# Designs tried in a protein design run: peptides against a protein of PDB entry 2AKA. Part 31

Target 1, 299 residues: chain A of PDB entry 2AKA
Amino acid sequence: MEDLIPLVNRLQDAFSAIGQNADLDLPQIAVVGGQSAGKSSVLENFVGRDFLPRGSGIVTRRPLVLQLVNSTTEYAEFLHCKGKKFTDFEEVRLEIEAETDRVTGTNKGISPVPINLRVYSPHVLNLTLVDLPGMTKVPVGDQPPDIEFQIRDMLMQFVTKENCLILAVSPANSDLANSDALKIAKEVDPQGQRTIGVITKLDLMDEGTDARDVLENKLLPLRRGYIGVVNRSQKDIDGKKDITAALAAERKFFLSHPSYRHLADRMGTPYLQKVLNQQLTNHIRDTLPGLRNKLQSQL

## One batch from the design tools (peptide; aimed at target 1 N293)

Design b2_p17_1_s3 (made by RFdiffusion4, then SolubleMPNN; from b2_p17_1, 14 letters changed)
Fold by OpenDDE base, seed 3:
Structure b2_p17_1_s3 (fold): chain B 299 residues (1-299), chain A 17 residues (1-17)
Amino acid sequence: as target 1 above (299 residues)
Amino acid sequence: SAAAALAAARAAALAAE
C-alpha cells in the first residue's frame, strides 16, 4: 500500500497549481489557535529547525501547507519555486516572509492563498498540516480594523470542510473556557469528532494549578483527546536554544510533574507527531473513496 | 495535471478498500 500522506500531498500540489483549493474537501489537518498560542513553535519542533516567521502580533498571514516527508536527506521545497532546494532553514523563513509580502503587500494584511512548503527530513514522520493565522481581536500597526473577521473568515474556509481535522492549540496559562481554538472548533465540530486538542505552556501555569482534568479529557471532552506539549520560551528561541535540548526538557517536565507523570507517555511533541501521523493516515483512508467519487463526477 | 491527480486519487481509493 502506498503511503497515503504523500499521495494526498500530490493532490494538494495539483489542486493548488490550478487554484481549486477552496472547492476541494481534501483530508487535511488545519492548525487553529489564538495569537501566541504556540502553533508555529509546535510545527518547528516537528522539523527540529527554526524556519517560520517570528515577531509580535500576526506572524502567519497566509495559510502554510506544511508537508513533512521522512527522507534520508534534509531540505525544503516550495511549490511556487519548483526545482529550488533549500538546505538553510533561515532562507526558508526569508522565502515565506518574501512570498507573504509579495501577495499581502506591506500593510501586514492577510491572504487566503496558501504557501505550499515541503520539508524532507530524517527527523520527521510523514505529516501534513495547514498552519493558519492566529485569531486576534486587536489590529496592530496598519492592519485593517476588520482583521479579526478577515482571519475568522479565512479559518472558516478550512475548518468547515467535513474532511478537515482541526488541531486546536490552546495555552494552559489562560482560561480554556475562553480558548479561541476550542471555541471555533466547537462551532464547526459541535460533537468533537474532528478536533484534536493541543495544550501548550503547561510549564507557565501558576503554582498549585494544573491542566490534568483537561489532559485526561474530563473537562472539555474531545473524541480524539488532548495532548500536552512544552515549547521553548521566546527567550529560548531568541537565544537559539537547540530544539533537541528542548524536547529532552519537555520529557523531563512531564516525568517529574506530580500531576502529569502518569500521562507522560501520552504527552510531548514526539508523541503528538506520532498521533497526528496515525490519525491523518486513518482519516485519508476513510475519506479517499468519497473523494474519488466526487472527482469522477466533476470530469 | 488534474488528470494525473485524479488517477492517483482513484488508485489510492482502491488501495484503501
Scores: peptide ipSAE 0.026, ipTM 0.674, DockQ to the pose 0.163
OpenDDE base, seeds 1, 2, 4, 5: peptide ipSAE 0.006, 0.024, 0.025, 0.025; ipTM 0.396, 0.672, 0.666, 0.685

Design b2_p17_1_s4 (made by RFdiffusion4, then SolubleMPNN; from b2_p17_1, 15 letters changed)
Fold by OpenDDE base, seed 4:
Structure b2_p17_1_s4 (fold): chain B 299 residues (1-299), chain A 17 residues (1-17)
Amino acid sequence: as target 1 above (299 residues)
Amino acid sequence: AAAAALAAARAAELAAQ
């Protein structure tokens, strides 16, 4: 069976080259979360590299179409600079920042125009994600006072599409009933059919509290369930702690924790990556007949 | 580009069967 994800990547690249007609509902996973929810850390943990912009406030300011491709070699390539292979992931980060600033200007504004990044790695499963700007309520720097609404409107362009799966990233050390990710997912997917929950910061919960009921899908049920993850601390990130060591620590966390030990084989970043690969592959299979018919009717 | 997209969609559908 040919990998369906690389075939859909060719569709995404073709549509990006002609300008996205807002009418093409490609099978995709949109990543949504509040600022500091741990969204960027989840994506970096899939690659095993630091490559996303960092900082306080709105870091992702354009949609990032992140195409992970299993390969014998490790490198990145941008659609806007084809043939340039990036082997230094700091240069990948700098290119995302530069390409963001080129379109948004210096005011830290946002743009709905995607950046298309492909990462080849022996450490990834085939997976495509659309990383979206983090939801915020507070403008920073020269951002317009309506930046919250501009972000929401941009997210809605993706998450309202029927063929869009939603990766809702929520921190466990905050009230999950107040999660911006789960709120927007509930607005556009009231029955929880398209949403996959990710619970971050399980290691930062108050003593005597746990997210067991959420992870067991008992509190806010999603058809596709929840997966808990433990990301590197900001100190570990700043100290350039190896992601492989962090993934081993995550596994140890779930295995050792009394509330999560029984779930440990269905938790953590490597399990999340497997689930997302499987969910996207199945979703592509289910949506391709309809997509073909729509494309044929537009020609 | 639209023809390339349709060809890739057909290839993906054949690979899904």
Scores: peptide ipSAE 0.063, ipTM 0.727, DockQ to the pose 0.147
OpenDDE base, seeds 1, 2, 3, 5: peptide ipSAE 0.059, 0.046, 0.046, 0.049; ipTM 0.721, 0.707, 0.704, 0.717

Design b2_p17_2 (made by RFdiffusion4)
Pose (drawn by RFdiffusion4):
Structure b2_p17_2 (pose): chain A 299 residues (1-299), chain P 17 residues (1-17)
Amino acid sequence: as target 1 above (299 residues)
Amino acid sequence: SAEELQAILDEIQTLTE
């Protein structure tokens, strides 16, 4: 049903101002990744426009509830900016930065208050993700020293919930067994039943190595599987993001790599969007029947 | 608001019926 994701989108809007309540548990996807995993690029490739804050270290300092709606037209709206349409995605980036600074005292700390961004675009399938601060060790920023723990604690508030599907994002050019995202997913989902794996930067692996065993779901098995992507950034004449060319380059990469050509139809951003739309819809279908009665008891 | 949330919950009930 094309209606399930929109229905939960209304619930997320309604609960955006309701503070943390460990018992409230909406069906949704939380995006979890180490700071080096490239999780912003995954989201920007869904949208086809650069729109996320840039900077060293942390990009998301407040949870970003990103609601992507397939549309013939292309624009964005924030729940906190009633009625305003954003058509220039640079302004979308600037609003994320401004609304975040409005809340965060230190210009580098974090807050649990969400920003609710809805994007209408021909480049997206109906899909909703909650992007969360990336994980890191060295608090190299400017306050606070326990920032690693504040981030982990915020992530745990989301992903310890049973209805929260985990989109664990890891770079291929690292030790995947040591992935911060997969490790935290294992702490709360030991059976791997509600974690979807994303492997980025496949084109950056060392010469003569590949990630076939993980992509084939053999090395670090997850029931919902892994999906590989690459960010082969192409810019148009104006120096801006060209998503059609970037997606073609990604498709060329998988078709031409001897280790991946047999999986190409199950890799890449378009396929990832399809998979997330499908899994999120089925998950909502599964959890909606008991939802109304459960919510009453938990509020 | 409270009324908007209640409307969403009533819609969920109707759909589940």

Design b2_p17_2_s1 (made by RFdiffusion4, then SolubleMPNN; from b2_p17_2, 5 letters changed)
Fold by OpenDDE base, seed 2:
Structure b2_p17_2_s1 (fold): chain B 299 residues (1-299), chain A 17 residues (1-17)
Amino acid sequence: as target 1 above (299 residues)
Amino acid sequence: SAEELQALLDEIDELNA
């Protein structure tokens, strides 16, 4: 069953190449959240490399199908430039930016056309995620005035699909009741069956406050629960803090925090990666009979 | 292609066996 994720990766690549079969409801995890919620940081922490675009406003402007593959070697490949192996993850970042700009232009617009990126690494579990543009309410720069709705419409193309799991990323230092991620998840998954909650920025909460009730699944219960993570701060990123060191600091944070110590073994980026791998694998298994029948009907 | 789809179906069947 360990080959289920790679199998779905091949399906994703095949359908992306054909361009026309966007209607196939493949088992996948879509990552949703407001701007600056920490989505991209979570993905980079899985890889252990800085490789995603950074900046103010909406950074992710196209869906990024990120296929993590456990391998003895470390390199990245794009579906749009087959045969080119990237070993410098800065070049990966630049390629994402260039490919985004090629399709959207330089006006900070969005496109629903995915970028397919496969990362081989000895440090990852097999896992595929679709990183989606961050939800925003305010256009910046040359963005169209209806950018909020364009982003929402794009997200809905993914999250409304029955076989789509939703990784809802919310920052702890903001009102969770106003979380864009949880709002959209509740809209399309009112019973909380397909949604996994991620709570970021737990280290940025005001002194004397905590997200314990959320993380214990008592405040806004999801069937698949919540996982807290601590990403690198902007200061850490600017200071070029190593992701490995950040992961150690994350572990220390949960273990040393009075409100989270009892949850520490079910928190943090490594645990999140494990849970997502398991959830995706199980989800693929459950959906595979239906997927097979759909594929058969296309012959 | 139909051949590629059949190959994928066969792989699915092998994983389910």
Scores: peptide ipSAE 0.257, ipTM 0.844, DockQ to the pose 0.491
OpenDDE base, seeds 1, 3, 4, 5: peptide ipSAE 0.270, 0.253, 0.260, 0.247; ipTM 0.851, 0.845, 0.847, 0.841; seeds 1, 4, 5 fail the geometry check

Design b2_p17_2_s2 (made by RFdiffusion4, then SolubleMPNN; from b2_p17_2, 6 letters changed)
Fold by OpenDDE base, seed 1:
Structure b2_p17_2_s2 (fold): chain B 299 residues (1-299), chain A 17 residues (1-17)
Amino acid sequence: as target 1 above (299 residues)
Amino acid sequence: SAAELQEILDEIDQLNA
């Protein structure tokens, strides 16, 4: 069971190499959310490193297949530059930016062609996520006026697949009823069977308000429930606050908050990692017989 | 490649055994 995620990673790599990744119904988790919803911060918190592009507007412009692999060593590898081991995660960020620009050009366009990044680390559980461009309604720079629809169409290529789980990332400091992530999830998963809710920015909610009902799965029920997380603020990121320290602060936040204390053991980034690992593993197991038959038919 | 797919299939079968 422990090797199921690595097995699917090999399939992802093989199909990406032939340009068929978007067309395959592989068991995977797609990460969706509006711009600035905190998707990239969640992923970086899993690794414990700052390695994703940052900025205003559309930062993720290609799907990023992020394959986390538990290992005794820490390094990253890209599928597009096999054999090169990255130990400096700043260089990882630069490579993502360079590879994105190489395909999309300088106009900040988007491309459906994934970047495959594998991160080996002693600090991660085996987990694969597909980070997708953030949904936006506002074109930036030389982006076409229909960029919103281009992003949406790209997301739909992933989230409409039956074997795709959806990690819907929504900020708590905005109206959850208007969450871009939950809207798209509900469109393709109306019964909430494939969607996992992540609620970010719980620490930025107005005084006297909380997301307790959401986190208790009482407001907008999902079969797979909701997990709250607290990411570093932009100030913390700019100040180079250590992710380990941020994780401790996150734990303290949930434990000390009157509305969340009773949920604290089922909240936070470490718990989210564990849940995603388990859910992905189980999902792969359930889909593997059908996948095996499909693969056999392609020989 | 077909060889790569066969290898993956063999691994799947091994995990299911």
Scores: peptide ipSAE 0.321, ipTM 0.865, DockQ to the pose 0.514
OpenDDE base, seeds 2, 3, 4, 5: peptide ipSAE 0.307, 0.308, 0.308, 0.299; ipTM 0.859, 0.860, 0.860, 0.856

Design b2_p17_2_s3 (made by RFdiffusion4, then SolubleMPNN; from b2_p17_2, 7 letters changed)
Fold by OpenDDE base, seed 1:
Structure b2_p17_2_s3 (fold): chain B 299 residues (1-299), chain A 17 residues (1-17)
Amino acid sequence: as target 1 above (299 residues)
Amino acid sequence: SEAELQAILEEIDRLNA
């Protein structure tokens, strides 16, 4: 079963090469969340590198198919520039920005055309995620006034697919009942069968409050449950705090927190990565017979 | 391409064996 994720990666690459993108019902995980929900930080924590665009407003403006591959070496490759190996992750960030701008133009618009990025690393488990633009209600700069609806339409192209799992990223320091991620997930997955909840910003909650009920799957139950994570603060990011050190701090946070210590072994970025690897692998296995038949019919 | 799809199908069959 260890080769199932790489198999789907080949399918993703093949279909992307022929211009087939969101129309395919490939087994995949779409990452959804409001702007500043912490999506990018979660993904970077998996890799252990800073490589995603940062800034205010909408930074992710195209779907990013992030294919993590366990390897003895560390480098990145883009499907749009085959043969070029990136070993500097700053250059990876710059390439994402450049490729985004090339397609979307100067108006900070969005495009449904994915960027396919593969990262080889000894520090990752095999895992593929589709990072989607953050949901927003407020256009910035020269963005079209209907940008909110454009983003929603783009997200719906992915999350409405039956074989799409949904990684719903929600900040704990906001009312989870009003989470953009959980709202869209509930709209397309009302029974909570395809949704995995990620709760960020647990360290930023008001004193005397906690997200224990959510993390214990008691408040807004999902079949696949919730996993809490602690990302680097903006101050830590600006100060270039090492992600490895941040992961240690995350572990310490859960272990030392009275409300979360009993859950600590089922929390944090490393556990999330493991769960996602397992969930995706199992999901691919379950969908593979149907996928095979569909592919055969296309020959 | 058709050749790519065929290769993927063969790999699926290999993994399912």
Scores: peptide ipSAE 0.292, ipTM 0.862, DockQ to the pose 0.636
OpenDDE base, seeds 2, 3, 4, 5: peptide ipSAE 0.279, 0.271, 0.282, 0.261; ipTM 0.855, 0.854, 0.858, 0.850

Design b2_p17_2_s4 (made by RFdiffusion4, then SolubleMPNN; from b2_p17_2, 9 letters changed)
Fold by OpenDDE base, seed 1:
Structure b2_p17_2_s4 (fold): chain B 299 residues (1-299), chain A 17 residues (1-17)
Amino acid sequence: as target 1 above (299 residues)
Amino acid sequence: SQADLEAILQEIDELNA
């Protein structure tokens, strides 16, 4: 069971190499959310490193297949530059930016062609996520006026697949009824069977308000439930606040908050990692017989 | 490649055994 995620990683790599990754119904988790919903911060918190592109507007412009692998050593590898081990995560960020620009050009366009990044670390559980471009309604720079629809179409290539789980990332300081992540999830998963809710920015909610009902799965029920997280603020990121310290602060937040303390053991980034690892593993196990048969038929 | 797929299929079978 422990090797199921690595097995699917090999499949992802093999199909990416032949340009068929987007067309395959592999058991995977796609990460969806509006711009600035906190998707990148969640992923960085899993690794414990700052390695994703940052900026205003559309930062993620290609799907990023992020393969986390528990290992005794810490390094990253890209599928597009095999054999190069990255130990400096700043260089990882730069490579993502460079590889994105190489394909999309300088006009900040998008491409459906994934970047495959594998991170080995003693601090991660085995977990693979596909980070997708953030949904937006506002073109930036030389982006075409229909960029919103281009992003949506790209997301649909992933989230419409039956074996795709959806990690819907929504900020708590916005109306969840208008969450881009939950809207797209509901469109393709109306019964909420494939969707995992992540609620970010719980620390930025207005005084006297809370997301308790959402986190207790009472407002917008998902079969797989919701997990709240607290990411570093932009100020914390700019100040280079350590992720380990941020994780401790997150734990303290949930434990000390009157509305969340009873949920604290089922909240936070470490718990989210564990849940995603378990859910992905189980999902792979359930889909593997069908996948095996499909693969056999392609030989 | 086909060889890669065959290897993966073998691994799947080993995990299911």
Scores: peptide ipSAE 0.258, ipTM 0.839, DockQ to the pose 0.485
OpenDDE base, seeds 2, 3, 4, 5: peptide ipSAE 0.248, 0.244, 0.246, 0.244; ipTM 0.831, 0.830, 0.833, 0.830; seeds 2, 4 fail the geometry check

Design b2_p17_3 (made by RFdiffusion4)
Pose (drawn by RFdiffusion4):
Structure b2_p17_3 (pose): chain A 299 residues (1-299), chain P 17 residues (1-17)
Amino acid sequence: as target 1 above (299 residues)
Amino acid sequence: SSTIEAVEELIEEIEES
């Protein structure tokens, strides 16, 4: 049903101003990743426009509820900017930065208050993800020293919930067994039943190595599987993001890599969008029947 | 359908609160 994701989108809007309540549990996807995993690039490739804040270290300092709606037209709206229609995605980036600073005292700390961004685009399938602060160790920023723990605690508030599917994002050019995202997913989902793996930067692996065993779901098995992507950034004449060319380059990569050609149809951003739309829809279908009565008791 | 309507009604009540 094309209606389930929009229905939950209304619930997320309604609960955007409701503070943390450990018992409230909407069916949704939380994006979890180490700061080096490239999780921003995954989201920007869904949208086809650069729109997320840039900077060293942390990009998301408040949870970003990103609601992507397939549309013939292309624009964005924030719940906190009633009626305004953003058509220039640079302004979208600037609003994320401004609304975040409006809330965060220190210009580098974090807050649990969400920013609710809806994007209408021909480049997206109906899909909703909650992007969360990336994980890191060295609090190299400017306050606070326990920032690693504040981030982990905020992530745990989301992913310890049973209806929260986990999109664990890890770079292929690292020790995947040591992935911050997969480790935290294992702490709260030991059976790997509600974690979807994403492997980025496959084109950056060392010469003569590949991530075939993980992509084939053999080395670190997850019920919902892994999906590999690459960010082969292409810019148009104006120096701006060209998503059609970037997706073609990604498709060429998987078709030409001897380790991945047999999986190419199950890799890449378009396929990832399809998978997330499908799994989120089925998950909502599963959880919606008991939802109304359960919410009344939890509020 | 009835479940969806019940959830919509809940959403309206939450917005009015």

Design b2_p17_3_s1 (made by RFdiffusion4, then SolubleMPNN; from b2_p17_3, 9 letters changed)
Fold by OpenDDE base, seed 1:
Structure b2_p17_3_s1 (fold): chain B 299 residues (1-299), chain A 17 residues (1-17)
Amino acid sequence: as target 1 above (299 residues)
Amino acid sequence: SSILKEIEALIEELKAS
């Protein structure tokens, strides 16, 4: 028997090929958050490679279905260019940018048509995430003035689905009560049943403040809880700080912080990967009977 | 049609899971 996550990945690919991916209620995790909330950094930390587009404003302009597959080899493949194996992750980034521009044009518009990227690596757990455009209120370039609503409408196509889990990414150095990620999650998941909270930028909080109450699930309770992570700073990224070194620094941060030390074993990127793998696997198992019946009746 | 057959095969695999 094939592992559940890879099996669902094959379904995703098949449905994507016929243009039905966005309309299907497949068990999946959608990643939501404001621009610069740290979504892309979290995903790159999972892979241990710099491979996502970077820049100011809206960077992710199409949904990115990121399928992580544990393997003895390391390479990436796109569904839109089958048979081409990418071993240089810079080329992966360039392909994402090129494929995005091909569909959206040069005006930095958005498209709901996903890019499907599979990454094989010995350093990942099996995990599929749908990276969605960051929520914004400010149009850039030739973007229409209603770009905020276009992004929200796109996100809603994913997060309103009952089988969609929501990875809500919020920065700790801003008012969590105003988190775009948690707001949209609460709108579609008012009981907090499908939402997993990720708190980034814990290292950038003002002196004398902490997110302990949030991370302990006491402030804004989610059934699936919160996991804190520490991403590389923009300075670290510009300085090409190694992700492995950043993960070690993240561990040290939690262990040495007075407010987080007691939570350290349930924090950080490696723990987040493990939790997401487990939650997605369990979620697939729970939804498969209903999904199977639905698909069998439709085809 | 080839994609539909693939989907059907995957559905059968899901039944076994």
Scores: peptide ipSAE 0.205, ipTM 0.829, DockQ to the pose 0.129
OpenDDE base, seeds 2, 3, 4, 5: peptide ipSAE 0.168, 0.097, 0.089, 0.100; ipTM 0.809, 0.766, 0.760, 0.770

Design b2_p17_3_s2 (made by RFdiffusion4, then SolubleMPNN; from b2_p17_3, 6 letters changed)
Fold by OpenDDE base, seed 2:
Order: sequence, then structure tokens, then C-alpha cells
Structure b2_p17_3_s2 (fold): chain B 299 residues (1-299), chain A 17 residues (1-17)
Amino acid sequence: as target 1 above (299 residues)
Amino acid sequence: SSTLQAIEDLIAEIEAS
């Protein structure tokens, strides 16, 4: 059986070529989270490269359709510059920034028009994610005072779709009841059928506290459960700490932590990537019977 | 259009998988 994810990727590319965007109800995973929730680090850890824009405030200002493809070679390609292979992932970051600025200008505005990035790597599983702007309440630079709602409206274009799974990224060192990611997920998926919870910053929790009940799916149950991860600190990112070393440290964290040891085999970034690949594959299969009719009606 | 046909072909390929 041919892999379903690459086929859907080709379909996504074809629709992008004819100007279809957020109105498509393709099987996909939208990534949502507050600013600084650790979303970018999770995505970079899948690739094993630093390639996403960094900074304070809003760094993702356009949807990023990130298509990970397992391959014998490592390189990236953008849909907007076909034929150009990027092997330096710093250049990938720069291209994302340049392409974002080309559409939004330099005023830190947002646009709902996706950037399509495909990454070939021997270190990834086939996986497509739509990285969305981080939710914020504070305008920066020349952003309008209603930027919070503009971002929310953009996110809603994706997460309200029936075939959209939601990767809700929440930091453990903040009140989970106030998680921006879980709030928006609850709004559009009140029964928790389409939402996968990711809990970051488990290493930054106050001494004597843990997220065991959350990770065991007992506090705020999701049908698809929760997966905890430990990302590089901002200091480590700034210092260019190796991602491979960070992934090893993450494994050690879960194995050595009294509250998480029993969950260790179902935690961490590599496990998350595997689960997402499986979830997306199964979701594509489940939606296939209705795909033709839905897609044809949108042409 | 050629693009439309390509989309239909992809849908058919997906359904056959």
C-alpha cells in the first residue's frame, strides 16, 4: 500500500496552485498554541534542524504547511520557488522570513496565505502539519490593536474544519485551565475528538509539582490523549545546543522522573512524531470515503 | 484544465490505495 500522506501532500500542492487555501477540508493537523508555548521547538525537533523564525512576540505570521517526507537525502523545497533545493536550514529560515515579509510587509502583520515547505530527510517520518500563528493578547510593532482577534479568526479557518486534527501545545509551567491552545480546541472540539494534547516545559514546573494527572488523561480528557515533551531552553536555542543531544536529555528526563517514569515509553518528541504519523494516516483513511465528493464540491 | 485533471487523478489514486 502506498503511503497516504505523500498523496495528500500532492493534492495539497495542486489545490495551492489554483489558489485554494484555508477553505479546503483536507485531512491535516493544525498546530495551535500561545506564543512561547514551545510550538516551534517541537516542530524543529522533528526535523532535527533550526529552521523556523525566532524572536519575541509573533514569529509565525502566515500558516506554514510543513510537509515532512522520509527520504535518503536531506533538503528542503518551497512551493513558491520550485526547483530550488535548500540544504542549509538557516537559508530555509531566511526564506520563510523573506516570503512572509513579501506578503505582509515589515509591520509584523499577518496573512492567511500559506507558505508551503517540504522537508526531505532520513530523520523524519512522513508527516504534514500546518503551523499557525501563536495566539497573543499584546500587539507588537505596528500591529493593530485587534491582532488577537485577527489571529483567532485565522486559526478558526483551519480548526473548524471537520477533517482538521488539532495539535494543542500547552506549557506545563502555566495554568492548563488557561491554556490558549486548549481553550480554542475546546471551542471547536468540545468533546475532544480531534485534539491531541502536547505538554511542553515539563522540566520548568515548580518543585513538588507535576503534570502526571494531565499526561494520564485524567484531568482534561482527550480521546487522543496527551504527550509530554521537553524542549531546549531558550538559552540552549540561543547557544545552538544540538537537537540530538536535547532529545537524549528529554528521554533521560522522563526515565528519571518519579512522576513520569511509568509513562516514559509514551512520552517525548520521537514518540510524538510516531503518534502523529499514525494519527494522520488513520485520519486520512477514515476521511477517504467522503473525500471525492467534498473536494469536487469545492472546485 | 490540466490542473483539474491532475487533481481528479490524485483523488482516484488515493481512493485506490
Scores: peptide ipSAE 0.205, ipTM 0.826, DockQ to the pose 0.130
OpenDDE base, seeds 1, 3, 4, 5: peptide ipSAE 0.148, 0.138, 0.134, 0.162; ipTM 0.787, 0.781, 0.779, 0.801; seed 1 fails the geometry check

Design b2_p17_3_s3 (made by RFdiffusion4, then SolubleMPNN; from b2_p17_3, 11 letters changed)
Fold by OpenDDE base, seed 2:
Structure b2_p17_3_s3 (fold): chain B 299 residues (1-299), chain A 17 residues (1-17)
Amino acid sequence: as target 1 above (299 residues)
Amino acid sequence: SSIQQEILDLIQELEAA
C-alpha cells in the first residue's frame, strides 16, 4: 500500500498550480492558535531545524502548506521556486519572509495565498500541515484595525472544510477556557470530532498547577484527545539551543513530573508526529469515498 | 488541460491505494 499523504501532496500541488486553492476540501490538518501559542516551535521540532519566521506579533502572515516527506536526504523545496533545493534552513526562513513580503508588502498585512513548502528529511514522518496566522486582537505597526477579523476570516476558509482536521495549539500557562484555538475549534467543530488538542508551555505553568485534567481529556473533551509538548523557550531559541537536546529535555520533563509521569508515553513531540501521521492517513482513507466526484466538480 | 488530467490520474491512484 502506497503512502497516501504523498499522493495528497501531489494533488495539493496540482490544485495550487491552477489557482483553485480556496475551494479545495482535501484531507488536511490546519494548525490554529493564538500568537505566541507555540505553533512555529511545534513545526520546527518536527523538522529538527529552525526555518520559520520568528518575532513578536503576527509572524505567519500567509498560510504555509508544510509538506514533510521522509527521505534519505535533507532539503527543502518551494512550489514557487521550482528546481531550487534548499539545504540551509536559514535560507528557507529568509525565503518565507521574502515571499511573504512580496505578496503582502512590508506593512505586516496578511494574504490568503498559501506558500507551499516541501521538506525532505530522514528525521520526519510523512505529514502535511497548514500553518495559519496566529489569532490576535491587537494590530501592530501599520496593520489595519480589523486585522483580528481578517485573520479569523482566513482561518475560517480552512477550518470550516469538512475534510480539515484542526490542530488546536493552546499554551498551558494561559486560561484554556479562553484559548483562541479551542474557541475557533468549538465554533466550527462543536462536537469535537475534527480537533486535536496540543498543549504547549507545560513547563511554564505555575508551581502547584498542572494540566492533567486537560491532557486526560476530562476538562474539555475532544474525540481525538490532547497531546502535551514542551517547546524551547524564547531564550533557548535565541541562544540556538539544539532541537535534539530540547526533545530529550521534553521527554525528561514528562517522565519526572508527578502529574504527567503516567502519561509520558502519550506525550511529547515525537508522539505528536506519530499521532498526526496516523490521524491524517486514516482521515484520508475515510474521506476517499466520494473524493473523485467532489474534486471533479471543482475543476 | 494536462494539470486536470494529472489530478484525475492522482485521484484514481488514491482510490486504488
Scores: peptide ipSAE 0.327, ipTM 0.889, DockQ to the pose 0.129
OpenDDE base, seeds 1, 3, 4, 5: peptide ipSAE 0.313, 0.314, 0.274, 0.306; ipTM 0.882, 0.883, 0.866, 0.880

